# Designs tried in a protein design run: peptides against a protein of PDB entry 1Y74. Part 38

Target 1, 57 residues: chain A of PDB entry 1Y74
Amino acid sequence: LGLERDVSRAVELLERLQRSGELPPQKLQALQRVLQSRFCSAIREVYEQLYDTLDIT

## One batch from the design tools (peptide; made by RFdiffusion4, then SolubleMPNN)

Design b2_p21_2_s3 (from b2_p21_2, 10 letters changed)
Fold by OpenDDE base, seed 2:
Structure b2_p21_2_s3 (fold): chain B 57 residues (1-57), chain A 21 residues (1-21)
Amino acid sequence: as target 1 above (57 residues)
Amino acid sequence: AVEEVLRALREVEELERRAEE
């Protein structure tokens, strides 16, 4: 599982997009905050634990 | 492992409830 790493990479890419000014920074920042939120982290944790328990391929 | 899943699900449920308020 690489969800934590993938989320971290997504946040990094969003930061780059914000600095480029190509997209509305407020929406990008909001998405970044969602990805770093405790809610998103908890969902990721559930997924990872289910994956480990059920051996979902 | 099942107990950990149930704990995490309860955490998600609590966070969802707070987000809807």
Scores: peptide ipSAE 0.071, ipTM 0.576, DockQ to the pose 0.035
Fold by OpenDDE base, seed 4:
Parts: sequence; structure tokens; C-alpha cells
Structure b2_p21_2_s3 (fold): chain B 57 residues (1-57), chain A 21 residues (1-21)
Amino acid sequence: as target 1 above (57 residues)
Amino acid sequence: AVEEVLRALREVEELERRAEE
């Protein structure tokens, strides 16, 4: 499980897309903010803890 | 592990409450 890494990679890709100007930058920035929010981090923490506890392969 | 889940769930609850205000 590497959700923290995957989220970090997603944020990086969103930054690249914003710089390209091919997509509406405001929507990409909003999504980036959501992924970096404390709320999203708390949900990720719950998921990671449950995943580890249940040992879902 | 269970204690950490319960702590994180409380944090989610507080964040949801603030978003609804």
C-alpha cells in the first residue's frame, strides 16, 4: 500500500497539466487542493489503517 | 491499529461538522 506516494504523484501530475494549459487550470488546482487537504489525509489514514488491519491482498 | 482508526474517524467527524457549518 502506497497511497501517500500515489497521492503525491497525482498532485505532481496535476501541476504538470496546469502548466501545459491544455485543461482548465482552476479545476485542476481545486482537485489538487482537495488531495492535499487535511480531510483527504484523514480519510486516507482511516483507509490505510483498515487496510493494514484487515490484511486485504 | 484500532486506536489509530478511532482517532482518525474522530478527526473526520470534526472536519465534516466544520464543512457543514
Scores: peptide ipSAE 0.067, ipTM 0.559, DockQ to the pose 0.033
Fold by OpenDDE base, seed 1:
Structure b2_p21_2_s3 (fold): chain B 57 residues (1-57), chain A 21 residues (1-21)
Amino acid sequence: as target 1 above (57 residues)
Amino acid sequence: AVEEVLRALREVEELERRAEE
C-alpha cells in the first residue's frame, strides 16, 4: 500500500505551505502533527493489516 | 494476520483513551 508514502507527501506539502505564510501556520502545524502522530500511525497499521487480510483488491 | 490486527486495534484503543485524558 502507498498510504505511508501519501502521508509523507502530505506532510511535505504542509511544510511548504507553512513556509509560504499564506495560511495560518499553527493550523497547518497541528495537521502535520496529527499526520505524524502515533495515533495516526496505529490507525494506518490497522488499515494495512485489514487490507492485507481481506484482500479487497 | 488476525492476531496482528487485534494487537493494532488494542494499541489504537489505548491511544484514544490517552487522548481523551
Scores: peptide ipSAE 0.070, ipTM 0.570, DockQ to the pose 0.035
Fold by OpenDDE base, seed 5:
Order: C-alpha cells, then structure tokens, then sequence
Structure b2_p21_2_s3 (fold): chain B 57 residues (1-57), chain A 21 residues (1-21)
C-alpha cells in the first residue's frame, strides 16, 4: 500500500501550493492539517489492516 | 488481525468524538 507515501506527497504538494499563493492558503492548510492528523493516520491504519486481512486488490 | 482492526476502530471512534467537541 502506498497510502502513507501518497498522503506524504499530498502534504508536500499542498505546501508547494501554499507557497505559490495561487490558492487560498487557509483552505490548503486546513486540508494539510487533516491529512497530518492523528485521526487521518488512524483511519489509514484501519484501512491498511483491513486491506491486509481481506486481501483487497 | 481482526483484534488489531477492532482496536484501531475504537481509536478512530474516540478521535472522531474529540474532533466533534
């Protein structure tokens, strides 16, 4: 599963977008905080565990 | 594996509850 890498990449892209000023930084920061939250991490962990258990392709 | 999933789900529920507060 590439979810951790995908989330990390998404956060990185959000940081770049924030620096460019092309989009409202507050919304990007909010999304970044969500993606970096313990809540999101816990959901990701559940998903990964379910994926491993159910062998979802 | 199922026990770990259930534990993680309980953690999610607690975190969700705190996020709604």
Amino acid sequence: as target 1 above (57 residues)
Amino acid sequence: AVEEVLRALREVEELERRAEE
Scores: peptide ipSAE 0.064, ipTM 0.562, DockQ to the pose 0.035

Design b2_p21_2_s4 (from b2_p21_2, 8 letters changed)
Fold by OpenDDE base, seed 5:
Structure b2_p21_2_s4 (fold): chain B 57 residues (1-57), chain A 21 residues (1-21)
Amino acid sequence: as target 1 above (57 residues)
Amino acid sequence: AVEELLEALREVERLVEEAER
């Protein structure tokens, strides 16, 4: 679904920011880890199930 | 996990704002 793609794009953008060296990498990496966590995956799955059930446009 | 996400987002926003000044 769109959310999985958007999370993947956010992770890609964070990787680019980390490689630029313009910002301290630790917090960018922490955010990246959160977005890739089992917690975020579980929330995404719940969202996707609700989206399918409620027919959210 | 949510608290860590919010903390990381706030820190990223701060760092981006400081870099754009």
Scores: peptide ipSAE 0.047, ipTM 0.535, DockQ to the pose 0.325
Fold by OpenDDE base, seed 3:
Structure b2_p21_2_s4 (fold): chain B 57 residues (1-57), chain A 21 residues (1-21)
Amino acid sequence: as target 1 above (57 residues)
Amino acid sequence: AVEELLEALREVERLVEEAER
């Protein structure tokens, strides 16, 4: 499933945006923390399990 | 956690819209 790779890519892009200084870093950092949280990981795992079970094409 | 995510997403959306102007 591409979701883990997409989340990892989103985190990488947020790190680049934070380092550029073009945007206020506080909200980008908050989003990055949420994407890396155990909560987000648990939701991803549930999504992957449901996708495998429901055979959603 | 969910509330913080929603607030962060809304702020990112606003900042992207401002940067695209």
Scores: peptide ipSAE 0.046, ipTM 0.533, DockQ to the pose 0.319
Fold by OpenDDE base, seed 2:
Structure b2_p21_2_s4 (fold): chain B 57 residues (1-57), chain A 21 residues (1-21)
Amino acid sequence: as target 1 above (57 residues)
Amino acid sequence: AVEELLEALREVERLVEEAER
């Protein structure tokens, strides 16, 4: 699963949106921090394990 | 963390809805 890559890409896109100034930067930063949190990493690992185990297409 | 995520996602949803109008 490319979920780690997709999360990393989402963080990069949020950084670009913050730099554009089109959106409130504080909320984008909060979302970025959540996506990079240990909690989200742990949930990602569980999801990847379940996906591999259940062979979800 | 979860509460902060939900709050951030609700704000993103609002901003998307405003941009689609």
Scores: peptide ipSAE 0.043, ipTM 0.524, DockQ to the pose 0.218
Fold by OpenDDE base, seed 4:
Structure b2_p21_2_s4 (fold): chain B 57 residues (1-57), chain A 21 residues (1-21)
Amino acid sequence: as target 1 above (57 residues)
Amino acid sequence: AVEELLEALREVERLVEEAER
């Protein structure tokens, strides 16, 4: 679903921002770790299941 | 986990606002 792609894109953008050195990398890395956590993955799976069930267009 | 996410998001928001000034 769109959410998995959007989370993957957000992680990619955070990696680019970390490499640019424009922002302090520690907080960007912390956010990236949260987005890649088992907790966020579980919430994403529940969201995707609900989206499929409710057929939200 | 949610609290850490919210804290990280708030800090990113602050840093982006400072970089755009």
Scores: peptide ipSAE 0.046, ipTM 0.532, DockQ to the pose 0.316

Design b2_p21_3_s1 (from b2_p21_3, 14 letters changed)
Fold by OpenDDE base, seed 4:
Structure b2_p21_3_s1 (fold): chain B 57 residues (1-57), chain A 21 residues (1-21)
Amino acid sequence: as target 1 above (57 residues)
Amino acid sequence: DLQELYQEVLELYQRFQELLQ
């Protein structure tokens, strides 16, 4: 589903930016932790359930 | 890059807003 892909892509980009050294890593790491949290996973699960129920294309 | 990250984060934000409406 779109949200799972978007989260995975955002995490990938955050990891790349942390390795590049273009930006201070602490805020990027904090955002990555949020995106990989149980909170974000629960939101994603709800979104996916709604998406499946509403049959949104 | 940072621009691509911004777009992906913005899309996530929009989806979260839709869920919270």
Scores: peptide ipSAE 0.049, ipTM 0.552, DockQ to the pose 0.339
Fold by OpenDDE base, seed 2:
Structure b2_p21_3_s1 (fold): chain B 57 residues (1-57), chain A 21 residues (1-21)
Amino acid sequence: as target 1 above (57 residues)
Amino acid sequence: DLQELYQEVLELYQRFQELLQ
């Protein structure tokens, strides 16, 4: 299960892109907020639990 | 870079689609 790692990596990349100025920062920051939200964390937890329970890894 | 970000976001999207069917 790599979803937690993938979310963490996506957040890291968003932070780098915001600092680089390559893209308008507002949309990047909004996406970062979504990925760091309690909602996203809850979805990730459910996903990981389902795959663990069903042994679909 | 932007390409790497798109790849990671796309992978997350795919995983969420699997959950929601």
Scores: peptide ipSAE 0.048, ipTM 0.549, DockQ to the pose 0.394
Fold by OpenDDE base, seed 3:
Structure b2_p21_3_s1 (fold): chain B 57 residues (1-57), chain A 21 residues (1-21)
Amino acid sequence: as target 1 above (57 residues)
Amino acid sequence: DLQELYQEVLELYQRFQELLQ
């Protein structure tokens, strides 16, 4: 589903913001770690399975 | 930029909300 792409895009944007120096990098890095965690990946997998099963629009 | 990040994160959040109702 588009969810994997959206998470990947959010991580890409966080990496760009960390390099720009516009914001303190520590909080951005913490959010990136959450999005790349096994916990977030497991939630995504459950979401994709439920989305397919429930046929949510 | 930060605005673009907020839009992508919001879109992701909205998709999760569809399952939680």
Scores: peptide ipSAE 0.046, ipTM 0.545, DockQ to the pose 0.299
Fold by OpenDDE base, seed 1:
Structure b2_p21_3_s1 (fold): chain B 57 residues (1-57), chain A 21 residues (1-21)
Amino acid sequence: as target 1 above (57 residues)
Amino acid sequence: DLQELYQEVLELYQRFQELLQ
């Protein structure tokens, strides 16, 4: 779904920004860890289940 | 860039709001 793509894109952009040196890498890495966390994955799973149940595109 | 990241993170946040609100 769109949420999985958006998370993957956000992580990709965070990795690029960490390599570019435009911002302090530690805070970017912390945000990346949140997006790749079990918590974020669990929310995504619930989101996908709700949209499947409600038949929302 | 940072602006693109903010937009993608904002879109992600909006999807979470659809679930929780």
Scores: peptide ipSAE 0.047, ipTM 0.549, DockQ to the pose 0.356

Design b2_p21_3_s2 (from b2_p21_3, 12 letters changed)
Fold by OpenDDE base, seed 5:
Structure b2_p21_3_s2 (fold): chain B 57 residues (1-57), chain A 21 residues (1-21)
Amino acid sequence: as target 1 above (57 residues)
Amino acid sequence: EAQRLYREVEELYRRLLELLR
């Protein structure tokens, strides 16, 4: 699913950015927490159900 | 490295906003 892949990739990249130390980590960590939140998980579940219902390729 | 990764995160963020709109 596109949304799950995009969220997982965004988290991976945010973790790499935090490890580089080239940017202030606090805002990156806050964004990572939002992407891993219960809200984002619920939106992904709705998206998956819609994707299955509409048979989007 | 950071600038490249930041651009890729920004592109993913735009796609996520389009899905929520």
Scores: peptide ipSAE 0.085, ipTM 0.623, DockQ to the pose 0.720
Fold by OpenDDE base, seed 2:
Structure b2_p21_3_s2 (fold): chain B 57 residues (1-57), chain A 21 residues (1-21)
Amino acid sequence: as target 1 above (57 residues)
Amino acid sequence: EAQRLYREVEELYRRLLELLR
């Protein structure tokens, strides 16, 4: 689904940004932790189920 | 390089906010 792909891509890009050393990593790490949290995964699952139930493409 | 990756993250963040509205 689009949301899962966008979250996975955001995490990948945050990891690359941290490895580049061009930006302070602390805020990037905090955002990555939120995106990889159980809370974010649960919200994603609810959205995915809503889109499936409502037949929203 | 970092500025390009930052713009891509910003675009994804905007899309996530639009889905939360």
Scores: peptide ipSAE 0.085, ipTM 0.625, DockQ to the pose 0.725
Fold by OpenDDE base, seed 3:
Structure b2_p21_3_s2 (fold): chain B 57 residues (1-57), chain A 21 residues (1-21)
Amino acid sequence: as target 1 above (57 residues)
Amino acid sequence: EAQRLYREVEELYRRLLELLR
């Protein structure tokens, strides 16, 4: 689904930003942890179930 | 490089907010 791909891409880009050293890594790491959290995974699961139920393509 | 990657993260964040509305 689009949401899963967008979250995975956001995490990949945050990891690249942390490795560049051009920005303080702590805030980027905190945002990455939120995107990889159980809370974010639960939102994705709800979103997927809604799309499956409503047949939104 | 950081500014390019930051803009791409910001665009993804906007898409995520649109899906949560």
Scores: peptide ipSAE 0.085, ipTM 0.625, DockQ to the pose 0.647
Fold by OpenDDE base, seed 4:
Structure b2_p21_3_s2 (fold): chain B 57 residues (1-57), chain A 21 residues (1-21)
Amino acid sequence: as target 1 above (57 residues)
Amino acid sequence: EAQRLYREVEELYRRLLELLR
C-alpha cells in the first residue's frame, strides 16, 4: 500500500539529509528511528490488514 | 539541497497523517 512506500521514501530522504551534514542530525535520526520503530511497523501492519479486509484502496 | 529534501519529507509526513486518519 501507499503507506509502506511513503515510509520507505521518508526514511531514504532523512538518510540523505543526515549525510549532507547541512542540518543537525539528531532530530532527523530521531524521526528516522520513529518511522523505523517496531511500533510504526505494527501500526502499518494493522492499517494494511484493515484496508485489505475492508477492500479500501 | 537540504531545504528541498526537508520539504519533501514534510509532504510525505502530511500524506502519512492523511492516510492514518
Scores: peptide ipSAE 0.083, ipTM 0.619, DockQ to the pose 0.690

Design b2_p21_3_s3 (from b2_p21_3, 10 letters changed)
Fold by OpenDDE base, seed 1:
Structure b2_p21_3_s3 (fold): chain B 57 residues (1-57), chain A 21 residues (1-21)
Amino acid sequence: as target 1 above (57 residues)
Amino acid sequence: EAEELYREVLELYERLLELLQ
């Protein structure tokens, strides 16, 4: 789904940014933790259920 | 480039916010 894809892409980019060291790694890691949080996972799950229920592709 | 990648992260974040609204 779009949300899952966007979160996954954001995490991928944040990991690359952390490895480069060009930006504050700890702040990037904190943002990554938010995106991988139980909250974001729960939101994704809700959207997945909505798409399944409404048959939205 | 870090700035380009960071801009892409911001764009993704904006899309995520739009989905939550």
Scores: peptide ipSAE 0.131, ipTM 0.710, DockQ to the pose 0.743
Fold by OpenDDE base, seed 3:
Structure b2_p21_3_s3 (fold): chain B 57 residues (1-57), chain A 21 residues (1-21)
Amino acid sequence: as target 1 above (57 residues)
Amino acid sequence: EAEELYREVLELYERLLELLQ
C-alpha cells in the first residue's frame, strides 16, 4: 500500500540523514522511533483495514 | 464514518511526510 511504502521511505531517509551528520541525530532518531512505533503501526493497520473493508484499491 | 477516519489518518501521515521533504 502507498502508506506503507511512504513510511518505509521516510524511515530510509531518516537513517541516511542520521549518517550524514548534518542534523542533530537525536531528533532524527526520535522521529524515526515515532514512525516505527506501535502507535504508527496501529494507525497503518487501521488505514489498511479501512481499505479492505471499503474495497478501496 | 469510516471515510472520515480514513481522511484523518491520511492527513496525519501526509503531514509527517511533509516534515521530511
Scores: peptide ipSAE 0.073, ipTM 0.608, DockQ to the pose 0.051
Fold by OpenDDE base, seed 5:
Structure b2_p21_3_s3 (fold): chain B 57 residues (1-57), chain A 21 residues (1-21)
Amino acid sequence: as target 1 above (57 residues)
Amino acid sequence: EAEELYREVLELYERLLELLQ
């Protein structure tokens, strides 16, 4: 789904930004932790189930 | 470069916010 793809892409880009050293890493790391958290994963799982049930892409 | 990557992260964040609201 779009949510899973967008989360994965956001994490990839945040990791690249952290490696560049051009920006302070702490806030980037905090955002990455939120996107990879159990809370975010649970939300994603609910959305996936709803979209599977409703046959929405 | 960092500015282009940051802009793409912002666009993704905005789409994620729209899904959560």
Scores: peptide ipSAE 0.130, ipTM 0.709, DockQ to the pose 0.743
Fold by OpenDDE base, seed 2:
Structure b2_p21_3_s3 (fold): chain B 57 residues (1-57), chain A 21 residues (1-21)
Amino acid sequence: as target 1 above (57 residues)
Amino acid sequence: EAEELYREVLELYERLLELLQ
């Protein structure tokens, strides 16, 4: 779904940005940790379950 | 370019924030 794709894409881009060294890596890494947290995954799971239940595309 | 990738991350963040509100 869109949310899962957006989170996955954001993490991918943050990893690339960290490797480039052009931006302060610590702030990017902190954001990546939030996006990969259990809390963020739980919100994504609820979102996906709601869309599956309501048959919303 | 790091600035272009950073802008894409910001756009994704804005969409995620809208879903959480």
Scores: peptide ipSAE 0.130, ipTM 0.708, DockQ to the pose 0.735

Design b2_p21_3_s4 (from b2_p21_3, 14 letters changed)
Fold by OpenDDE base, seed 4:
Structure b2_p21_3_s4 (fold): chain B 57 residues (1-57), chain A 21 residues (1-21)
Amino acid sequence: as target 1 above (57 residues)
Amino acid sequence: RAQREYEEVLALYERYLELLR
């Protein structure tokens, strides 16, 4: 699913940006926490199940 | 590099928001 791939890519980039220290890490970490929250996880799970049910790639 | 990667994060976030509305 595109959403899962996008979230995974965003988290990967945010982790890299935090390690580099080139940008203020606190705001980056806050955004990462949101993307990895139970809410975002639940939404992604619902979308994944809908696509599985409809047999959509 | 950091600026380009941050812009990619923002673009991904915007696509996510588009799916939620």
Scores: peptide ipSAE 0.314, ipTM 0.823, DockQ to the pose 0.798
Fold by OpenDDE base, seed 1:
Structure b2_p21_3_s4 (fold): chain B 57 residues (1-57), chain A 21 residues (1-21)
Amino acid sequence: as target 1 above (57 residues)
Amino acid sequence: RAQREYEEVLALYERYLELLR
């Protein structure tokens, strides 16, 4: 799904930005934690199920 | 580079939030 790919891309970029040190790493890490939170994962799972049911790619 | 990459992160996050609304 596009959402899963977008979250994965966002996490990838956040990890790279944290390693570069050009932006405050702690704030970037906090944002990454939100994107990888159980809440976001649960919502994504529901959306994936809905997309599967509606046959939307 | 960091600014552009962070802006991409924000754009992706905004798309995610739009799905929740």
Scores: peptide ipSAE 0.318, ipTM 0.823, DockQ to the pose 0.776
Fold by OpenDDE base, seed 3:
Structure b2_p21_3_s4 (fold): chain B 57 residues (1-57), chain A 21 residues (1-21)
Amino acid sequence: as target 1 above (57 residues)
Amino acid sequence: RAQREYEEVLALYERYLELLR
């Protein structure tokens, strides 16, 4: 759904930004780790299940 | 380019936070 796509896009951009070296890579890496954390994945799972149940797109 | 891409990351993050409210 939208949330999963948004997180995936954010991670893609953060990986690209880290490779470019134009911004502090450690701060970008820390944000990427948060977005890919077990906590964020659990929230996404709950969100997707709720929207699947309610048939909300 | 880096500035635009970082701004998109921030916008996506803000949208994510709105869903947690």
Scores: peptide ipSAE 0.317, ipTM 0.823, DockQ to the pose 0.726
Fold by OpenDDE base, seed 2:
Structure b2_p21_3_s4 (fold): chain B 57 residues (1-57), chain A 21 residues (1-21)
Amino acid sequence: as target 1 above (57 residues)
Amino acid sequence: RAQREYEEVLALYERYLELLR
């Protein structure tokens, strides 16, 4: 459950950093694409299901 | 500010990578 929140926070920060222009936007955008990829989403889903099943918070 | 925010992103990313190992 913390993983989803962490990814959401990371994406939020990356979007802000891209808008500020203080850091190389292309590298930031590439990282954002990875975090929002179907692959990362699927992994998060599996982990969340495992934690839910095992009653681990 | 940007450096601090990027460091936070890096820390979050590192935690994510740790889970994938």
Scores: peptide ipSAE 0.319, ipTM 0.825, DockQ to the pose 0.864

Design b2_p21_5_s1 (from b2_p21_5, 13 letters changed)
Fold by OpenDDE base, seed 4:
Structure b2_p21_5_s1 (fold): chain B 57 residues (1-57), chain A 21 residues (1-21)
Amino acid sequence: as target 1 above (57 residues)
Amino acid sequence: DARRLYEEVLALYRRLEELLA
């Protein structure tokens, strides 16, 4: 399990990139919204359910 | 397949970190 940590790190990096002004911020903000969406949380939940049910390490 | 979908998303996040870091 590492999706939550990886998403948080990705968002942090996107925020730094937005503040740098090196790139137009609109697409970066849109990507950040996707990473923080309920979709990502749902994918993590399904993954955890599979491993809990099947006892996969 | 839910596991496959998770693994694909995780790979995208790792590639994103490598690009932005």
Scores: peptide ipSAE 0.067, ipTM 0.592, DockQ to the pose 0.059
Fold by OpenDDE base, seed 3:
Structure b2_p21_5_s1 (fold): chain B 57 residues (1-57), chain A 21 residues (1-21)
Amino acid sequence: as target 1 above (57 residues)
Amino acid sequence: DARRLYEEVLALYRRLEELLA
């Protein structure tokens, strides 16, 4: 499963984008907070459990 | 970099859509 990898990559890119000053950081920070929230972690866990149960890669 | 971020976030969204749709 690549969801955890994709989330981690998205967070890395958000951090770089915030440091670059290319865009106002406030909304980027908010998005990063969402991606790193317990809510998103729970969604990832559900995703992985479903695919493990169904034996889907 | 902004475009790259968009593409990665979009890929993430598609995976979530597989779960929730």
Scores: peptide ipSAE 0.076, ipTM 0.620, DockQ to the pose 0.382
Fold by OpenDDE base, seed 1:
Structure b2_p21_5_s1 (fold): chain B 57 residues (1-57), chain A 21 residues (1-21)
Amino acid sequence: as target 1 above (57 residues)
Amino acid sequence: DARRLYEEVLALYRRLEELLA
């Protein structure tokens, strides 16, 4: 689904930014941890279950 | 790269907002 793809892409971009040193890495790491957290996984699961029922773009 | 990341994360946030609101 789109949400899983978006999360994966966001994590990829965060990892690239951390390696490039363009931005302070600690806050980027924290954001990456959030995106890869059990919370986000649970939200994605809910999203997948409701995707065809709700009008979400 | 930073701008693209912000846009992608913002899009994700919007999806979450629509789900939870």
Scores: peptide ipSAE 0.080, ipTM 0.622, DockQ to the pose 0.361
Fold by OpenDDE base, seed 2:
Structure b2_p21_5_s1 (fold): chain B 57 residues (1-57), chain A 21 residues (1-21)
Amino acid sequence: as target 1 above (57 residues)
Amino acid sequence: DARRLYEEVLALYRRLEELLA
């Protein structure tokens, strides 16, 4: 769904910003780790399953 | 770029809030 795409896009943007040096990289890297964690993946899966089951647009 | 990142992260936050509320 859109959530998976949004997460992937957010990670891509974080990686670009870390390389550009426009912002302090430490907090950006920490956020990237959270978005790529098993926890975040599990939450995304639950979200997608709920919307699929309930047929919510 | 920073503004766009903020908006994307904010969108994710909203979805998480709806799920966990």
Scores: peptide ipSAE 0.077, ipTM 0.618, DockQ to the pose 0.410

Design b2_p21_5_s2 (from b2_p21_5, 11 letters changed)
Fold by OpenDDE base, seed 4:
Structure b2_p21_5_s2 (fold): chain B 57 residues (1-57), chain A 21 residues (1-21)
Amino acid sequence: as target 1 above (57 residues)
Amino acid sequence: MAEELYREVEELYRRLQELLK
């Protein structure tokens, strides 16, 4: 699903940025925690249910 | 690398805005 892939990719990129040391890690970690939160998971579930209901490939 | 994250976060933000309208 598009949103799941985007969240997963954003988390992957945040983890890579934290390892590179190019940016202060604390703000990147805070954003990663938000993206991996129950809030973002619930929005993803709603998005998935909408896609399933609309039968969009 | 940072620019790719900004693009992916911006696209995610747009999709979230569409769902929350």
Scores: peptide ipSAE 0.046, ipTM 0.573, DockQ to the pose 0.401
Fold by OpenDDE base, seed 2:
Structure b2_p21_5_s2 (fold): chain B 57 residues (1-57), chain A 21 residues (1-21)
Amino acid sequence: as target 1 above (57 residues)
Amino acid sequence: MAEELYREVEELYRRLQELLK
């Protein structure tokens, strides 16, 4: 689904940006931890279930 | 590269905000 792809892309970009040294890595790593958290995964699962239930493509 | 990340994170934040309102 779109949200899963966007989270995965945001994590990929955060990892690349941490390696480049263009920005302070600590804040980027904190954001990456939030996006990879069980909380973020649970919100994605609820979102996916709602779309499946509502038959929204 | 940083600007692309900001755009993707901003879009993700907007979508999450729409789900949680």
Scores: peptide ipSAE 0.046, ipTM 0.577, DockQ to the pose 0.469
Fold by OpenDDE base, seed 3:
Structure b2_p21_5_s2 (fold): chain B 57 residues (1-57), chain A 21 residues (1-21)
Amino acid sequence: as target 1 above (57 residues)
Amino acid sequence: MAEELYREVEELYRRLQELLK
């Protein structure tokens, strides 16, 4: 679904920013860890189940 | 690059708000 794609894209961009050295890497890495956390994965799973149940495309 | 990340994170945040409202 769109949310999984958006999370994956946000993580890709955070990894690129960490490699550029333009910004302090520790804050970017902390945000990446949040996006890859079990909490964000559980929110994504709830989102997918709601869309599947409601037949929302 | 930083502006592109900001746009994608902002869109993700909007979708999360729509789910949690």
Scores: peptide ipSAE 0.045, ipTM 0.574, DockQ to the pose 0.394
Fold by OpenDDE base, seed 5:
Parts: C-alpha cells; structure tokens; sequence
Structure b2_p21_5_s2 (fold): chain B 57 residues (1-57), chain A 21 residues (1-21)
C-alpha cells in the first residue's frame, strides 16, 4: 500500500545516506529507528485495514 | 540524494498527519 511503500522508501534512502557519509550517520539512524518503530508499524496496520475494509485501490 | 529523502519524509509526515487528525 502507499504508506508502506513510502516508509520503506524513506528507510532505503536513509540507509543510502548513511553509506554516502554526506550527513551525520547517527541522526539518520535515529530517524530510521523511528520509521521502523512499533508506532509506525501500528499506523501502517490501521491504514491497511481501513483500505482493505473500504476497498480503496 | 538528501533533497529526495527530505521530500519522501515530508510526504510521509503529511500522510500520517491526515490519518491522525
């Protein structure tokens, strides 16, 4: 779904930036941990359930 | 590359706000 793809893409970009050394890796890793948190996972689950229930493509 | 990350994170944040308001 859209939100799952956006989170996955944001994590992928954070991992690329951590490897490039363009930005402080610790701050990027902290943001990655937030995006991979149980909070973000729970919001994604609610979003997926709503879209499944409403049959939204 | 950094500007692309900022745009993707900003769009994610906007979508989260729309779900939580």
Amino acid sequence: as target 1 above (57 residues)
Amino acid sequence: MAEELYREVEELYRRLQELLK
Scores: peptide ipSAE 0.045, ipTM 0.574, DockQ to the pose 0.410

